# Ledger of designs, part 19: peptides against a protein of PDB entry 3HTU

Target 1, 75 residues: chain A of PDB entry 3HTU
Amino acid sequence: RRPEEWGKLIYQWVSRSGQNNSVFTLYELTNGEDTEDEEFHGLDEATLLRALQALQQEHKAEIITVSDGRGVKFF

## One batch from the design tools (peptide; made by RFdiffusion4, then SolubleMPNN)

Design b1_p12_7_s3 (from b1_p12_7, 9 letters changed)
Fold by OpenDDE base, seed 5:
Structure b1_p12_7_s3 (fold): chain B 75 residues (1-75), chain A 12 residues (1-12)
Amino acid sequence: as target 1 above (75 residues)
Amino acid sequence: MKELLEKIKEKA
């Protein structure tokens, strides 16, 4: 799958799931309990980042960088 | 992870 395709799958999950908070660390998106049954679970962080960057171009997500790592906010 | 998550949420 291309990064854009992964982005679509991720955003579809965000949209259909009842998340109370749309902010995630990159780690929990691919290694967390909430996404254990998703196709993108286990996805390497590099590919994940590219997928999120694709979503960011569409204004569907915002990648957040802090001193200890990165996360993302979905819109 | 908890600390990182909080930092991200604060910045978001």
Scores: peptide ipSAE 0.397, ipTM 0.868, DockQ to the pose 0.883
Fold by OpenDDE base, seed 4:
Structure b1_p12_7_s3 (fold): chain B 75 residues (1-75), chain A 12 residues (1-12)
Amino acid sequence: as target 1 above (75 residues)
Amino acid sequence: MKELLEKIKEKA
């Protein structure tokens, strides 16, 4: 899958899962319990980042960088 | 990781 395709899958999950909190660390998005049943679970962080960057281009997500790591906010 | 999440939420 291309990064854009992964981004689509991720955003579909976000949109349909009824998440109360749309902010995630990159790790919990692909390694957390909430996404265990999703196709993107276990996705490597490098590919995940590219997927999220694609979503960011569409104004569907914002990648957040702090000193200790990165996360993402979905819109 | 919990601390990281909080920092991210604060910046978001």
Scores: peptide ipSAE 0.385, ipTM 0.862, DockQ to the pose 0.878
Fold by OpenDDE base, seed 1:
Structure b1_p12_7_s3 (fold): chain B 75 residues (1-75), chain A 12 residues (1-12)
Amino acid sequence: as target 1 above (75 residues)
Amino acid sequence: MKELLEKIKEKA
């Protein structure tokens, strides 16, 4: 899958899952319990980042960088 | 992990 294809799958999950909070760490998106049944579970961080960057171009996500890591806010 | 999440939320 291309990054934008992964991005689509991720955003579909975010949209339909009814999450109370739209902010995630990158780790929990691919390694957390909430996404164990999703195709993107276990996705490498580099590919995840590219996927999120694709979503960011569509104004569907904002990648957030802090000193100790990265996260994402979905819109 | 929770601590990182809090930092992200603060910046979001």
Scores: peptide ipSAE 0.389, ipTM 0.864, DockQ to the pose 0.866
Fold by OpenDDE base, seed 3:
Structure b1_p12_7_s3 (fold): chain B 75 residues (1-75), chain A 12 residues (1-12)
Amino acid sequence: as target 1 above (75 residues)
Amino acid sequence: MKELLEKIKEKA
């Protein structure tokens, strides 16, 4: 899959799952309990970042960088 | 990862 294809799958999960919080660490998306059954669980962080960057271009997400790591806010 | 999450939420 291309990064933008992964982005589509991730955003579909976000929009359908009814999550209360729309902010995640990158680790939570691919290693967390909430996504254990999703195709993108276990996805390498480099590919995840590219997927989220594709979503960011579409104004569907904002990647947040802090000194200790990165996260994402979905819209 | 809770500490990191809080930092991210504060910046969001």
Scores: peptide ipSAE 0.383, ipTM 0.863, DockQ to the pose 0.840

Design b1_p12_7_s4 (from b1_p12_7, 7 letters changed)
Fold by OpenDDE base, seed 3:
Structure b1_p12_7_s4 (fold): chain B 75 residues (1-75), chain A 12 residues (1-12)
Amino acid sequence: as target 1 above (75 residues)
Amino acid sequence: MEELLKKAKEKA
């Protein structure tokens, strides 16, 4: 899958799962319990980042970087 | 990770 295709799958999950919060760490998306049954669980961080960057270009996400890691806010 | 999440939520 291309990064844009991964981004689509991730955003579909966010939209359909009715999440209480729209902010995630990158680790939570690919290694968290809430995504264990999703195809993107276990996705390498490099590909995940490219997928999120694609969503960011579409104004569907904002990547957040702090000194101790990275997260993402979905819109 | 929880510290990052807290910072991310505050920053967002």
Scores: peptide ipSAE 0.137, ipTM 0.729, DockQ to the pose 0.791
Fold by OpenDDE base, seed 1:
Structure b1_p12_7_s4 (fold): chain B 75 residues (1-75), chain A 12 residues (1-12)
Amino acid sequence: as target 1 above (75 residues)
Amino acid sequence: MEELLKKAKEKA
């Protein structure tokens, strides 16, 4: 899958689970309990980041960088 | 991880 395709799957999960306007760490998205049954669970961080960047271009997400790491807010 | 989430929420 291309990063854009992963982004689509991730955002579909965010939307159908009613978690728009929520903030996640990158770890939570791929390693968290809430996404255990999703196809993107276990996705490597590099590919995840590219997927989120694709969503960011569509104004569906904002990647947040803090001193402790990265997070993402979905819209 | 929780600290990151807190900071991210505050920054967002």
Scores: peptide ipSAE 0.135, ipTM 0.728, DockQ to the pose 0.886
Fold by OpenDDE base, seed 4:
Order: structure tokens, then C-alpha cells, then sequence
Structure b1_p12_7_s4 (fold): chain B 75 residues (1-75), chain A 12 residues (1-12)
């Protein structure tokens, strides 16, 4: 899958689960309990980041950088 | 990680 395709799957999950406007750590998206049944669970962080960057270009997400890691807010 | 979440939410 291309990063854009992963982004689509991730955003579909966010939307269907009613978690728009929520903030996640990158770890929570791919390693969290809430995504255990999703295709993107276990996705490597590098590919995840590229997927989120694709969503960011579409104004569907904002990657957040803090001193001790990164997160993402979905819109 | 929990601190990251807090910081991220505060920044957002």
C-alpha cells in the first residue's frame, strides 16, 4: 500500500469510530488497544508518518511535535 | 507517552 492508501484507511477508522478532533500519539495508532483489529495496526512508524503527512496535505490531520515525541490531531 | 499525549492535546 502507498502512504496515501494507509492514510485513507486510518482516517476511515477515525471517522467511523467518531474520533474526529481527537489527538493520538503515533504509538497509539499502530500499537494501541483501540486499533488492534485494524489493518494498520503494527504499521512501522516511518510509513505511518508518511500516511499522516498525506492526510495533513488534505487538511484532515495535523502532526504535532512535542519535546518527547509526536502526535496527530484528526479533523 | 502519557506526558506526550497531554502536551500534544495542550498544543492542539
Amino acid sequence: as target 1 above (75 residues)
Amino acid sequence: MEELLKKAKEKA
Scores: peptide ipSAE 0.137, ipTM 0.729, DockQ to the pose 0.897
Fold by OpenDDE base, seed 2:
Structure b1_p12_7_s4 (fold): chain B 75 residues (1-75), chain A 12 residues (1-12)
Amino acid sequence: as target 1 above (75 residues)
Amino acid sequence: MEELLKKAKEKA
């Protein structure tokens, strides 16, 4: 899958599960309990980041960089 | 992990 395709899957989960306007760490998205049943669980961080960047281009997410890590807010 | 969430939520 291309990053854009992963982004679509991730955002679909966000929307279906009512997680819009929520913040996640990158780790939570791919390694967290809430996404264990999702296809993107276990996705490598590099690909995840590219997927989120694609969503960011569509104004569906905002990647947040803090001093000790990165997160993402979905809209 | 929780610290990052806190910071991210505050920044968002």
Scores: peptide ipSAE 0.137, ipTM 0.731, DockQ to the pose 0.882

Design b1_p12_8_s1 (from b1_p12_8, 9 letters changed)
Fold by OpenDDE base, seed 1:
Structure b1_p12_8_s1 (fold): chain B 75 residues (1-75), chain A 12 residues (1-12)
Amino acid sequence: as target 1 above (75 residues)
Amino acid sequence: SLMDKIKEKAAE
């Protein structure tokens, strides 16, 4: 899958899950219990980042960088 | 925690 395709799958999950909290660490997005049954579970962080960058271009996400890691906010 | 820092920055 292309990064854009992964981005689509991720955003579909975000949208249909109806989560109150739209902020994730990159780790929990692909390794957390909430996404265990999703196709993108276990996705390597490098590919994940590219997927999120694709979503960011569409203004559907914002990648957040702090001193000790990265996260993402979905819109 | 990392999540706390991310949430804090996201709220800005």
Scores: peptide ipSAE 0.609, ipTM 0.914, DockQ to the pose 0.847
Fold by OpenDDE base, seed 4:
Structure b1_p12_8_s1 (fold): chain B 75 residues (1-75), chain A 12 residues (1-12)
Amino acid sequence: as target 1 above (75 residues)
Amino acid sequence: SLMDKIKEKAAE
């Protein structure tokens, strides 16, 4: 899958799940309990980042960088 | 925590 295709799958999950929290660490997005049954579970961080960057270009997500890691906010 | 920092920044 291309990064933008992964992005689509991720965003579909975000939209369909209707979670109250729209902010994730990159780790919990691909390794957390909430996404265990998703195709993107276990996705490597490098590919994940590219997927999220694709979503960011579409204004569907914002990658958040702090001193000790990264996260993402979905819109 | 990392999440706390991310959420804090997300709120800006």
Scores: peptide ipSAE 0.607, ipTM 0.913, DockQ to the pose 0.878
Fold by OpenDDE base, seed 5:
Structure b1_p12_8_s1 (fold): chain B 75 residues (1-75), chain A 12 residues (1-12)
Amino acid sequence: as target 1 above (75 residues)
Amino acid sequence: SLMDKIKEKAAE
């Protein structure tokens, strides 16, 4: 899958899952319990980042970088 | 935690 395709799958999950929080660490998004049943679970972080960057271009997400890691906010 | 820092920044 292309990064844009992964981004679509991720955003579809975000839109349908009804999660309380729209902010995730990158690790939680691909390795957390909430996404265990999703196709993107276990996705390597490099590919994930590219997927999220694609969503960011569409103004559907914002990648957040702090001193000790990265996360994402979905819109 | 990392999540706390991310949420804090996201709220700005």
Scores: peptide ipSAE 0.617, ipTM 0.915, DockQ to the pose 0.872
Fold by OpenDDE base, seed 3:
Structure b1_p12_8_s1 (fold): chain B 75 residues (1-75), chain A 12 residues (1-12)
Amino acid sequence: as target 1 above (75 residues)
Amino acid sequence: SLMDKIKEKAAE
């Protein structure tokens, strides 16, 4: 899959799951319990970042960088 | 924590 295709799958999960919080660390998005049954579980961080960057271009996500890690906010 | 920092920045 291309990064933008991964982005689509991730965003579909976010929108369908009805999450109260739309903020994730990059790690929990692909390694957390909430996404264990999703196809993107275990996705490497490099590909994940590119997927989220594609969503960011569509104004569907914002990548958040702090001193000791990264996260994402979905819209 | 990392999540706290991310949430704080996301709220801005």
Scores: peptide ipSAE 0.604, ipTM 0.913, DockQ to the pose 0.841

Design b1_p12_8_s2 (from b1_p12_8, 7 letters changed)
Fold by OpenDDE base, seed 3:
Structure b1_p12_8_s2 (fold): chain B 75 residues (1-75), chain A 12 residues (1-12)
Amino acid sequence: as target 1 above (75 residues)
Amino acid sequence: SLLDKAKKKAEE
C-alpha cells in the first residue's frame, strides 16, 4: 500500500470509531490496544509518518513534533 | 510535555 492508502485506512478507523479530535502518539496508533484489530497495527513508523503527512495535506490531521516525542491530532 | 498537554486537553 502507498502512504496515501494507509492514511485512508487510518482515517476511516478514526471516523468510524469516533476518535475525531483525539490525540495519539505515533506509537499508540500502531502499537496500542485500541488498534490491535486494524490492518495498520504494527505499521512501521516511517510509513506511518508518510501516511499522516498525506492526511495533513488534506487537513484531516496535524502532526505534533516536539523534542520529547511525536503525535498526531485527527480532525 | 507539550504532547501530554495536548492529549489532556483532547480528553476534556
Scores: peptide ipSAE 0.119, ipTM 0.720, DockQ to the pose 0.291
Fold by OpenDDE base, seed 1:
Structure b1_p12_8_s2 (fold): chain B 75 residues (1-75), chain A 12 residues (1-12)
Amino acid sequence: as target 1 above (75 residues)
Amino acid sequence: SLLDKAKKKAEE
């Protein structure tokens, strides 16, 4: 799958599960309990980041980069 | 952390 395709799957989950406006760490998106049944669970962080960057281009997410970690807010 | 603060604020 391309990063954009992963992004689509991730955002579909966000929308269906009502997680819009929520903030996640990158880790809990792919390793957390809430996404265990999703295809993107276990996705490597590098590919995840590219997927989220694709969503960011569509104004569906904002990647948060701080000195002590990274996260993402979905819209 | 700043990330934790962001999560908390988003939940408001």
Scores: peptide ipSAE 0.123, ipTM 0.719, DockQ to the pose 0.349
Fold by OpenDDE base, seed 2:
Structure b1_p12_8_s2 (fold): chain B 75 residues (1-75), chain A 12 residues (1-12)
Amino acid sequence: as target 1 above (75 residues)
Amino acid sequence: SLLDKAKKKAEE
């Protein structure tokens, strides 16, 4: 899958599960309990980041970068 | 952590 395709799957989960306006660490999104049954569970962080960047271009997410970690807010 | 602070701020 291309990053944009992963982004679509991720955002579909966000929308259908009611996680809009929620904030995740990148680890929580791909390794957390809430996404265990999703196709993107276990996705490598580099590909995840590219997927989220695609969503960010569509104003569906905002990547949060601080000195000691990264997260994402979905809209 | 700073990430925790960012999460809290982003949720507000």
Scores: peptide ipSAE 0.124, ipTM 0.716, DockQ to the pose 0.489
Fold by OpenDDE base, seed 5:
Structure b1_p12_8_s2 (fold): chain B 75 residues (1-75), chain A 12 residues (1-12)
Amino acid sequence: as target 1 above (75 residues)
Amino acid sequence: SLLDKAKKKAEE
């Protein structure tokens, strides 16, 4: 899958599960309990980041990068 | 952190 394809799957989950406006660490998205049944669970962080960047270009997410961590807010 | 604060705000 291409990053944008992963992004689509991730955002579909966000929408279906009502997680819009929620904030996640990158770890939570791929390793958390809430996404255990999703195809993107276990996705490597590098690919995840690219997927989220694709969503960010579509104004569907905002990647949060601070000195002590990274996360994402979905819209 | 800002991330932690953002998460808490989103959970409100």
Scores: peptide ipSAE 0.127, ipTM 0.725, DockQ to the pose 0.313

Design b1_p12_8_s3 (from b1_p12_8, 7 letters changed)
Fold by OpenDDE base, seed 1:
Formats: C-alpha cells, structure tokens, sequence
Structure b1_p12_8_s3 (fold): chain B 75 residues (1-75), chain A 12 residues (1-12)
C-alpha cells in the first residue's frame, strides 16, 4: 500500500471508531490496544509518518512534534 | 508523559 492508502485506512478508523479524543502518540496509533484488529496495526513508523503527512496535506490531521517525540491530532 | 505533552500542545 502507498502512504496515501494507509492514511485513508487510518482516517477511516478514526472517523468510525467513535473515539472521544482525537490526539494520539504515533506509538499508540499502531501499537495500542485500540487498533489491534486494524490492518495498520504494527505499521512501521516511517510509513506511518508518510501516511499522516498525506492526511495533513488534506487538513485531516496535524502532526505534533515535542521534545521527546511526535503525535497526531485528527480533524 | 509524551501523550500528556502532545495533548497539551494540541490544545494551543
């Protein structure tokens, strides 16, 4: 799958899962319990980042960088 | 934690 395709799958999950909070660390998005049954679970961080960057271009996500890591906010 | 810091920044 292309990064854009991964982004679509991730965003579909975010939109349909009914999450009360739309902010995640990159780790919990692909390694957390909430996404254990999703196709993107276990996705490598490099590919994940590219997927999220694709969503960011569409204004569907914002990658957040702090001193000790990165996360993402979905819109 | 990292998550708390990210959430804080997300609210800015």
Amino acid sequence: as target 1 above (75 residues)
Amino acid sequence: SLLEEIKKKAEE
Scores: peptide ipSAE 0.447, ipTM 0.880, DockQ to the pose 0.885
Fold by OpenDDE base, seed 2:
Structure b1_p12_8_s3 (fold): chain B 75 residues (1-75), chain A 12 residues (1-12)
Amino acid sequence: as target 1 above (75 residues)
Amino acid sequence: SLLEEIKKKAEE
């Protein structure tokens, strides 16, 4: 899958999950318990980042960088 | 935690 395709899958999950929290660390998104049943679980960080960047271009996500790592906020 | 920092940043 291309990064854009991964982004689509990720965003679909976010949209359908009904979760009240739309902020994740990159690790949590691909290695957390909440996404264990998703196709993107276990996705390498490099590909994940590219996927999120694609979503960011569509204003569907914002990659957040802090001193100790990165996360993402979905819209 | 990292998550807390990110969530805080997200609210800004």
Scores: peptide ipSAE 0.457, ipTM 0.883, DockQ to the pose 0.880
Fold by OpenDDE base, seed 4:
Structure b1_p12_8_s3 (fold): chain B 75 residues (1-75), chain A 12 residues (1-12)
Amino acid sequence: as target 1 above (75 residues)
Amino acid sequence: SLLEEIKKKAEE
């Protein structure tokens, strides 16, 4: 899958699932319990980042960078 | 935590 395709799958999950918070660390998004049954679970961070960047271009997500890591906020 | 830091940043 292309990064854009991964982005679509990720965003679909975010949209369809009732999440209490739309902010995630990159790690929990692909390695957390909440996404264990999703196709993108286990996705390498490099590809994940590219997928999220694609979503960011569509204003569907915002990648947040802090001193010790990165996260994402979905819209 | 990292998550809390990110959440805080997201609110800014």
Scores: peptide ipSAE 0.446, ipTM 0.879, DockQ to the pose 0.851
Fold by OpenDDE base, seed 3:
Structure b1_p12_8_s3 (fold): chain B 75 residues (1-75), chain A 12 residues (1-12)
Amino acid sequence: as target 1 above (75 residues)
Amino acid sequence: SLLEEIKKKAEE
């Protein structure tokens, strides 16, 4: 899958899952319990970043960088 | 925590 395709799958999950908080660490998205049954669970961080960057271009997400790591906010 | 830092920045 291309990064854009992964981004689509991730955003579909965010939209349909009814999350009460749209902010995640990158680790939570691919290694968390909430996404264990999703196709993108276990996705490598490099590919995940490219997927999120694609969503960011569409104004559907914002990648957040702090001193100890990275996260993402979905819109 | 990392998550708290991210959430704080996201609220800005």
Scores: peptide ipSAE 0.438, ipTM 0.879, DockQ to the pose 0.869

Design b1_p12_8_s4 (from b1_p12_8, 7 letters changed)
Fold by OpenDDE base, seed 1:
Structure b1_p12_8_s4 (fold): chain B 75 residues (1-75), chain A 12 residues (1-12)
Amino acid sequence: as target 1 above (75 residues)
Amino acid sequence: SLLEKIKKKAEE
């Protein structure tokens, strides 16, 4: 799958899962319990980042960088 | 935690 395709799958999950908060660390998005049954579970961080960057271009996500890591906010 | 820091940043 292309990064854009992964991005679509991720965003579909975010939109349909009814999450209370739409902010995640990159780790919990692909390694957390909430996404265990999703196709993107276990996705490598490099590919994940590219997928999120694709969503960011569409204004559907914002990658957040702090001193000790990264996360993402979905819109 | 990292998550809390990210959430805080997201609110800015």
Scores: peptide ipSAE 0.533, ipTM 0.903, DockQ to the pose 0.855
Fold by OpenDDE base, seed 3:
Structure b1_p12_8_s4 (fold): chain B 75 residues (1-75), chain A 12 residues (1-12)
Amino acid sequence: as target 1 above (75 residues)
Amino acid sequence: SLLEKIKKKAEE
């Protein structure tokens, strides 16, 4: 899958799952319990980042970088 | 925590 295709799958999950909070660390998005049944669970961080960057271009996500790591906010 | 730092940043 291309990064844009992964981005689509991720955003579909965000939209349909009814999350209480749309902010995630990159780790919990692909390694957390909430996404265990999703196709993108276990996705390598490099590919995940490219997928999120594609969503960011569409104004559907914002990648957040802090000193200890990275996360994402979905819109 | 990392998550708290990210959430705080997201609120800006």
Scores: peptide ipSAE 0.527, ipTM 0.902, DockQ to the pose 0.871
Fold by OpenDDE base, seed 4:
Structure b1_p12_8_s4 (fold): chain B 75 residues (1-75), chain A 12 residues (1-12)
Amino acid sequence: as target 1 above (75 residues)
Amino acid sequence: SLLEKIKKKAEE
């Protein structure tokens, strides 16, 4: 899958899952319990980042960078 | 935690 395709899958999950919070660390998004059954579980962080960047271009997500890591906010 | 830092940043 292309990064854009991964982005689509991720955003579909976000949209359908009814999460209490739309903010995730990159790690929990692909390695957390909440996404264990999703196709993108286990996705390497580099590909994940590219997927999220694609979503960011569409104004569907914002990648958040702090001193000790990265996360994402979905819209 | 990292998550809390990110959440806080997201609110800014």
Scores: peptide ipSAE 0.530, ipTM 0.902, DockQ to the pose 0.851
Fold by OpenDDE base, seed 2:
Parts: sequence; C-alpha cells; structure tokens
Structure b1_p12_8_s4 (fold): chain B 75 residues (1-75), chain A 12 residues (1-12)
Amino acid sequence: as target 1 above (75 residues)
Amino acid sequence: SLLEKIKKKAEE
C-alpha cells in the first residue's frame, strides 16, 4: 500500500471508532491495544509518518512534534 | 508522559 492508502485506512478507523480522544502517539496508533484488530497495526513508523503526512495535506490530521517524540491529532 | 505532552500541544 502507498502512504496515502494507509492514511485512508487509518482515518477510516478514527472516524468509525467513535473515540472521544483523537490524539495519539505514533507508537500507540500502530502498537496500542485499541488498534490491534486494524490492518495498520504493526505498521513501521516510517511508513506511518508518510501516511499521516498525506492526511495532514488533506487537513485531516496534524502531526505533533515535541521534544520527546511525535504524535498525531485527527480532525 | 509523551502522550500527555502531545495532548497538551494539540490543545494549543
């Protein structure tokens, strides 16, 4: 899958999950319990980042960088 | 935690 395709899958999950929290660390997004049943679980961080960057271009996500690492906020 | 830092940043 291309990064934008992964992005689509990720965003679909975010949209359908009905979660009240739209902020994730990159790690929990692909390695957390909440996404264990998703196809993108276990996705390498490099590909994940590219996927999120694609979503960011569509204003569907914002990659957040702090001193200790990175996360993402979905819209 | 990292998550808390990110969540805080997201609120800005």
Scores: peptide ipSAE 0.540, ipTM 0.905, DockQ to the pose 0.848

## One batch from the design tools (peptide; made by RFdiffusion4, then SolubleMPNN)

Design b2_p13_1_s1 (from b2_p13_1, 8 letters changed)
Fold by OpenDDE base, seed 5:
Structure b2_p13_1_s1 (fold): chain B 75 residues (1-75), chain A 13 residues (1-13)
Amino acid sequence: as target 1 above (75 residues)
Amino acid sequence: MKEKAKELLKKLL
């Protein structure tokens, strides 16, 4: 899958899952309990980041970087 | 350990 294809899958999950909190760490997206059954679970962080960057380009997400790590806010 | 890191990070995001 291309990064934008992964991004589509991730965004579809966010949209359909009814998550109240739209902010995630990158780790919990691919390693968290909530995504264990998703195709993108276990996705390497580099590919995840590219996927999220594709979503960010579409104004569907914003990647946030702080000293203690990275996260993403979905729109 | 990752859970603690996640919680701390979310407070900053």
Scores: peptide ipSAE 0.200, ipTM 0.764, DockQ to the pose 0.469
Fold by OpenDDE base, seed 3:
Structure b2_p13_1_s1 (fold): chain B 75 residues (1-75), chain A 13 residues (1-13)
Amino acid sequence: as target 1 above (75 residues)
Amino acid sequence: MKEKAKELLKKLL
């Protein structure tokens, strides 16, 4: 899959799952309990980042980088 | 450990 295709799958999950908190760490998106049944579970972080960057171009996400790690806010 | 680290990080995001 291309990064934008992964981004589509991730955003579909965010939109359909009814999440109350739209802020995630990169780790919990691919390694967390909430996404265990999703196709993008286990996705490598480099590909995940490219997928999120594709969503960011569409103003559907904002990637946040701090000293303690990285996260993403979905819109 | 990852869970606690995640929660602390989310507070900063």
Scores: peptide ipSAE 0.200, ipTM 0.758, DockQ to the pose 0.404
Fold by OpenDDE base, seed 1:
Structure b2_p13_1_s1 (fold): chain B 75 residues (1-75), chain A 13 residues (1-13)
Amino acid sequence: as target 1 above (75 residues)
Amino acid sequence: MKEKAKELLKKLL
Protein backbone atom coordinates (compact mmCIF):
# COMPACT_ATOMS: atom_id res chain seq x y z
CA ARG B 1 0.00 0.00 0.00
CA ARG B 2 1.03 3.55 -0.63
CA PRO B 3 1.23 5.97 2.28
CA GLU B 4 -1.89 7.77 1.15
CA GLU B 5 -3.72 4.46 1.04
CA TRP B 6 -2.69 3.76 4.60
CA GLY B 7 -3.85 7.24 5.47
CA LYS B 8 -7.25 6.46 4.06
CA LEU B 9 -7.55 3.32 6.15
CA ILE B 10 -6.45 5.13 9.28
CA TYR B 11 -8.86 7.98 8.76
CA GLN B 12 -11.68 5.57 8.05
CA TRP B 13 -11.02 3.96 11.40
CA VAL B 14 -10.90 7.34 13.11
CA SER B 15 -14.20 8.34 11.55
CA ARG B 16 -16.16 5.16 12.05
CA SER B 17 -15.00 4.80 15.63
CA GLY B 18 -15.93 8.37 16.48
CA GLN B 19 -12.40 9.44 17.20
CA ASN B 20 -12.50 12.67 15.23
CA ASN B 21 -10.95 15.60 17.05
CA SER B 22 -8.96 13.12 19.13
CA VAL B 23 -5.25 13.15 19.74
CA PHE B 24 -3.04 10.09 19.46
CA THR B 25 0.59 9.34 19.83
CA LEU B 26 2.06 7.70 16.76
CA TYR B 27 2.83 4.62 18.80
CA GLU B 28 -0.75 4.38 19.98
CA LEU B 29 -2.10 4.22 16.45
CA THR B 30 -0.02 1.25 15.40
CA ASN B 31 0.67 -0.48 18.70
CA GLY B 32 -2.30 0.37 20.87
CA GLU B 33 -5.06 -1.94 21.98
CA ASP B 34 -7.70 0.07 20.17
CA THR B 35 -6.27 -0.75 16.76
CA GLU B 36 -5.27 -4.38 17.29
CA ASP B 37 -7.77 -5.60 14.72
CA GLU B 38 -6.98 -2.92 12.14
CA GLU B 39 -4.90 -3.53 9.04
CA PHE B 40 -2.56 -0.72 9.98
CA HIS B 41 -1.70 -2.23 13.34
CA GLY B 42 2.00 -2.90 13.42
CA LEU B 43 2.72 -0.44 10.63
CA ASP B 44 6.22 0.96 10.87
CA GLU B 45 6.45 4.50 12.15
CA ALA B 46 8.11 5.86 9.03
CA THR B 47 5.27 4.68 6.82
CA LEU B 48 2.74 5.84 9.38
CA LEU B 49 4.24 9.30 9.35
CA ARG B 50 4.02 9.48 5.57
CA ALA B 51 0.41 8.34 5.75
CA LEU B 52 -0.41 11.03 8.27
CA GLN B 53 1.39 13.62 6.19
CA ALA B 54 -0.88 12.71 3.31
CA LEU B 55 -3.89 13.24 5.56
CA GLN B 56 -2.43 16.51 6.72
CA GLN B 57 -2.33 17.75 3.15
CA GLU B 58 -6.04 17.02 3.01
CA HIS B 59 -6.61 18.94 6.23
CA LYS B 60 -7.80 15.77 7.93
CA ALA B 61 -4.99 15.61 10.45
CA GLU B 62 -2.32 17.68 12.09
CA ILE B 63 0.96 16.15 13.12
CA ILE B 64 2.15 17.59 16.39
CA THR B 65 5.87 17.59 16.96
CA VAL B 66 7.43 18.61 20.22
CA SER B 67 10.81 17.99 21.74
CA ASP B 68 9.51 15.03 23.72
CA GLY B 69 7.70 13.24 20.91
CA ARG B 70 5.05 13.35 18.23
CA GLY B 71 1.34 12.88 17.98
CA VAL B 72 -1.51 13.53 15.63
CA LYS B 73 -4.85 15.25 15.88
CA PHE B 74 -7.59 14.16 13.53
CA PHE B 75 -10.27 16.48 12.21
CA MET A 1 5.74 2.01 31.23
CA LYS A 2 4.73 2.70 27.68
CA GLU A 3 1.23 3.54 28.76
CA LYS A 4 2.42 6.13 31.22
CA ALA A 5 4.71 7.63 28.64
CA LYS A 6 1.79 7.89 26.27
CA GLU A 7 -0.37 9.60 28.84
CA LEU A 8 2.29 12.15 29.62
CA LEU A 9 2.90 12.79 25.96
CA LYS A 10 -0.79 13.30 25.29
CA LYS A 11 -0.87 15.93 27.98
CA LEU A 12 2.11 17.63 26.43
CA LEU A 13 0.69 17.56 22.94
Scores: peptide ipSAE 0.199, ipTM 0.759, DockQ to the pose 0.393
Fold by OpenDDE base, seed 4:
Structure b2_p13_1_s1 (fold): chain B 75 residues (1-75), chain A 13 residues (1-13)
Amino acid sequence: as target 1 above (75 residues)
Amino acid sequence: MKEKAKELLKKLL
């Protein structure tokens, strides 16, 4: 899958699970309990980041970088 | 460790 395709799958999960306006760490999205049944569980961080960047271009997400790590807010 | 770190990070984001 291309990054934008992964982004679509991730955002579909966010929407269907009612996680809009929620904040996740990158680790939580791909390694957390809430996504264990999703196809993007276990996705490598580099591909995840590119997927989220695609969503960010569509104004569906905002990647947040702080000194202690990175997260994402979905809209 | 990761769960604790995650929760702390989310508070900072």
Scores: peptide ipSAE 0.201, ipTM 0.763, DockQ to the pose 0.472

Design b2_p13_1_s2 (from b2_p13_1, 8 letters changed)
Fold by OpenDDE base, seed 4:
Structure b2_p13_1_s2 (fold): chain B 75 residues (1-75), chain A 13 residues (1-13)
Amino acid sequence: as target 1 above (75 residues)
Amino acid sequence: KREEAEKLMKELK
């Protein structure tokens, strides 16, 4: 899958899963309990980042990067 | 925006 395709899958999960929070660490998206049954679980961080960057371009996400970690907010 | 991002990251931890 292309990063954009992964982004679509991720956003679909965010939109339809009924999650209370729309803010995640990158680790939670691919290694967390909430996404264990999703195809993107276990996705490498490099590909995940590119997927999120694609969503960010569509104004569907905002990647948060600081010296001590990274996260993402979905819209 | 940097301060907001930092606050969000603090909440994520």
Scores: peptide ipSAE 0.080, ipTM 0.687, DockQ to the pose 0.091
Fold by OpenDDE base, seed 5:
Structure b2_p13_1_s2 (fold): chain B 75 residues (1-75), chain A 13 residues (1-13)
Amino acid sequence: as target 1 above (75 residues)
Amino acid sequence: KREEAEKLMKELK
């Protein structure tokens, strides 16, 4: 799958699960219990980041960088 | 990684 396709799957989960306006660490999104049943669980961080960047261009997410890592807020 | 995620979450939220 292309990063844009991963982004679509991720945002579909966000929308269907009612996680809009929620904040995740990148680790939680792909390694957390909340996404264990999703296809993108276990996705490598590099591909995840590109997927989220695609969503960011569509104003569906915002990647947040802090001193010790990155997270994402979904809209 | 879990503890790192929790720390990051506190900074993001």
Scores: peptide ipSAE 0.104, ipTM 0.722, DockQ to the pose 0.857
Fold by OpenDDE base, seed 3:
Structure b2_p13_1_s2 (fold): chain B 75 residues (1-75), chain A 13 residues (1-13)
Amino acid sequence: as target 1 above (75 residues)
Amino acid sequence: KREEAEKLMKELK
């Protein structure tokens, strides 16, 4: 899958599960309990980041990178 | 990692 295809799957989950306007760490998206049954569970962080960057281009997400952590806010 | 997420949420406020 291309990054934008992964992004689509992730955002579909966000929308269907009512997680808009929520914040996740990158770890929670791919390793958390809430996404255990999703296709993107277990996705490597590098590919995840590219997927989220695709969503960010569409103003559907904002990647947060700070000195002591990384995460994403969905819109 | 939920505690880290909560910290990130506070950063956005």
Scores: peptide ipSAE 0.104, ipTM 0.706, DockQ to the pose 0.295
Fold by OpenDDE base, seed 2:
Structure b2_p13_1_s2 (fold): chain B 75 residues (1-75), chain A 13 residues (1-13)
Amino acid sequence: as target 1 above (75 residues)
Amino acid sequence: KREEAEKLMKELK
């Protein structure tokens, strides 16, 4: 899958699951309990980042980078 | 924006 395709799958999950909290660490998205049954669970961080960057271009997500970690906010 | 990012990351912990 291309990064854009992964991004689509991730955003579909975010939208359809009715998440109360739309902010995640990168680790939570691919290694968390909430996404254990999703296709993107276990996705490598490099590919995940590219997927999120694709969503960011569409204003569907904002990647948050700080000195002690990274996260993402979905819209 | 930087403050907002830090706030969001703080809430994640």
Scores: peptide ipSAE 0.082, ipTM 0.688, DockQ to the pose 0.092

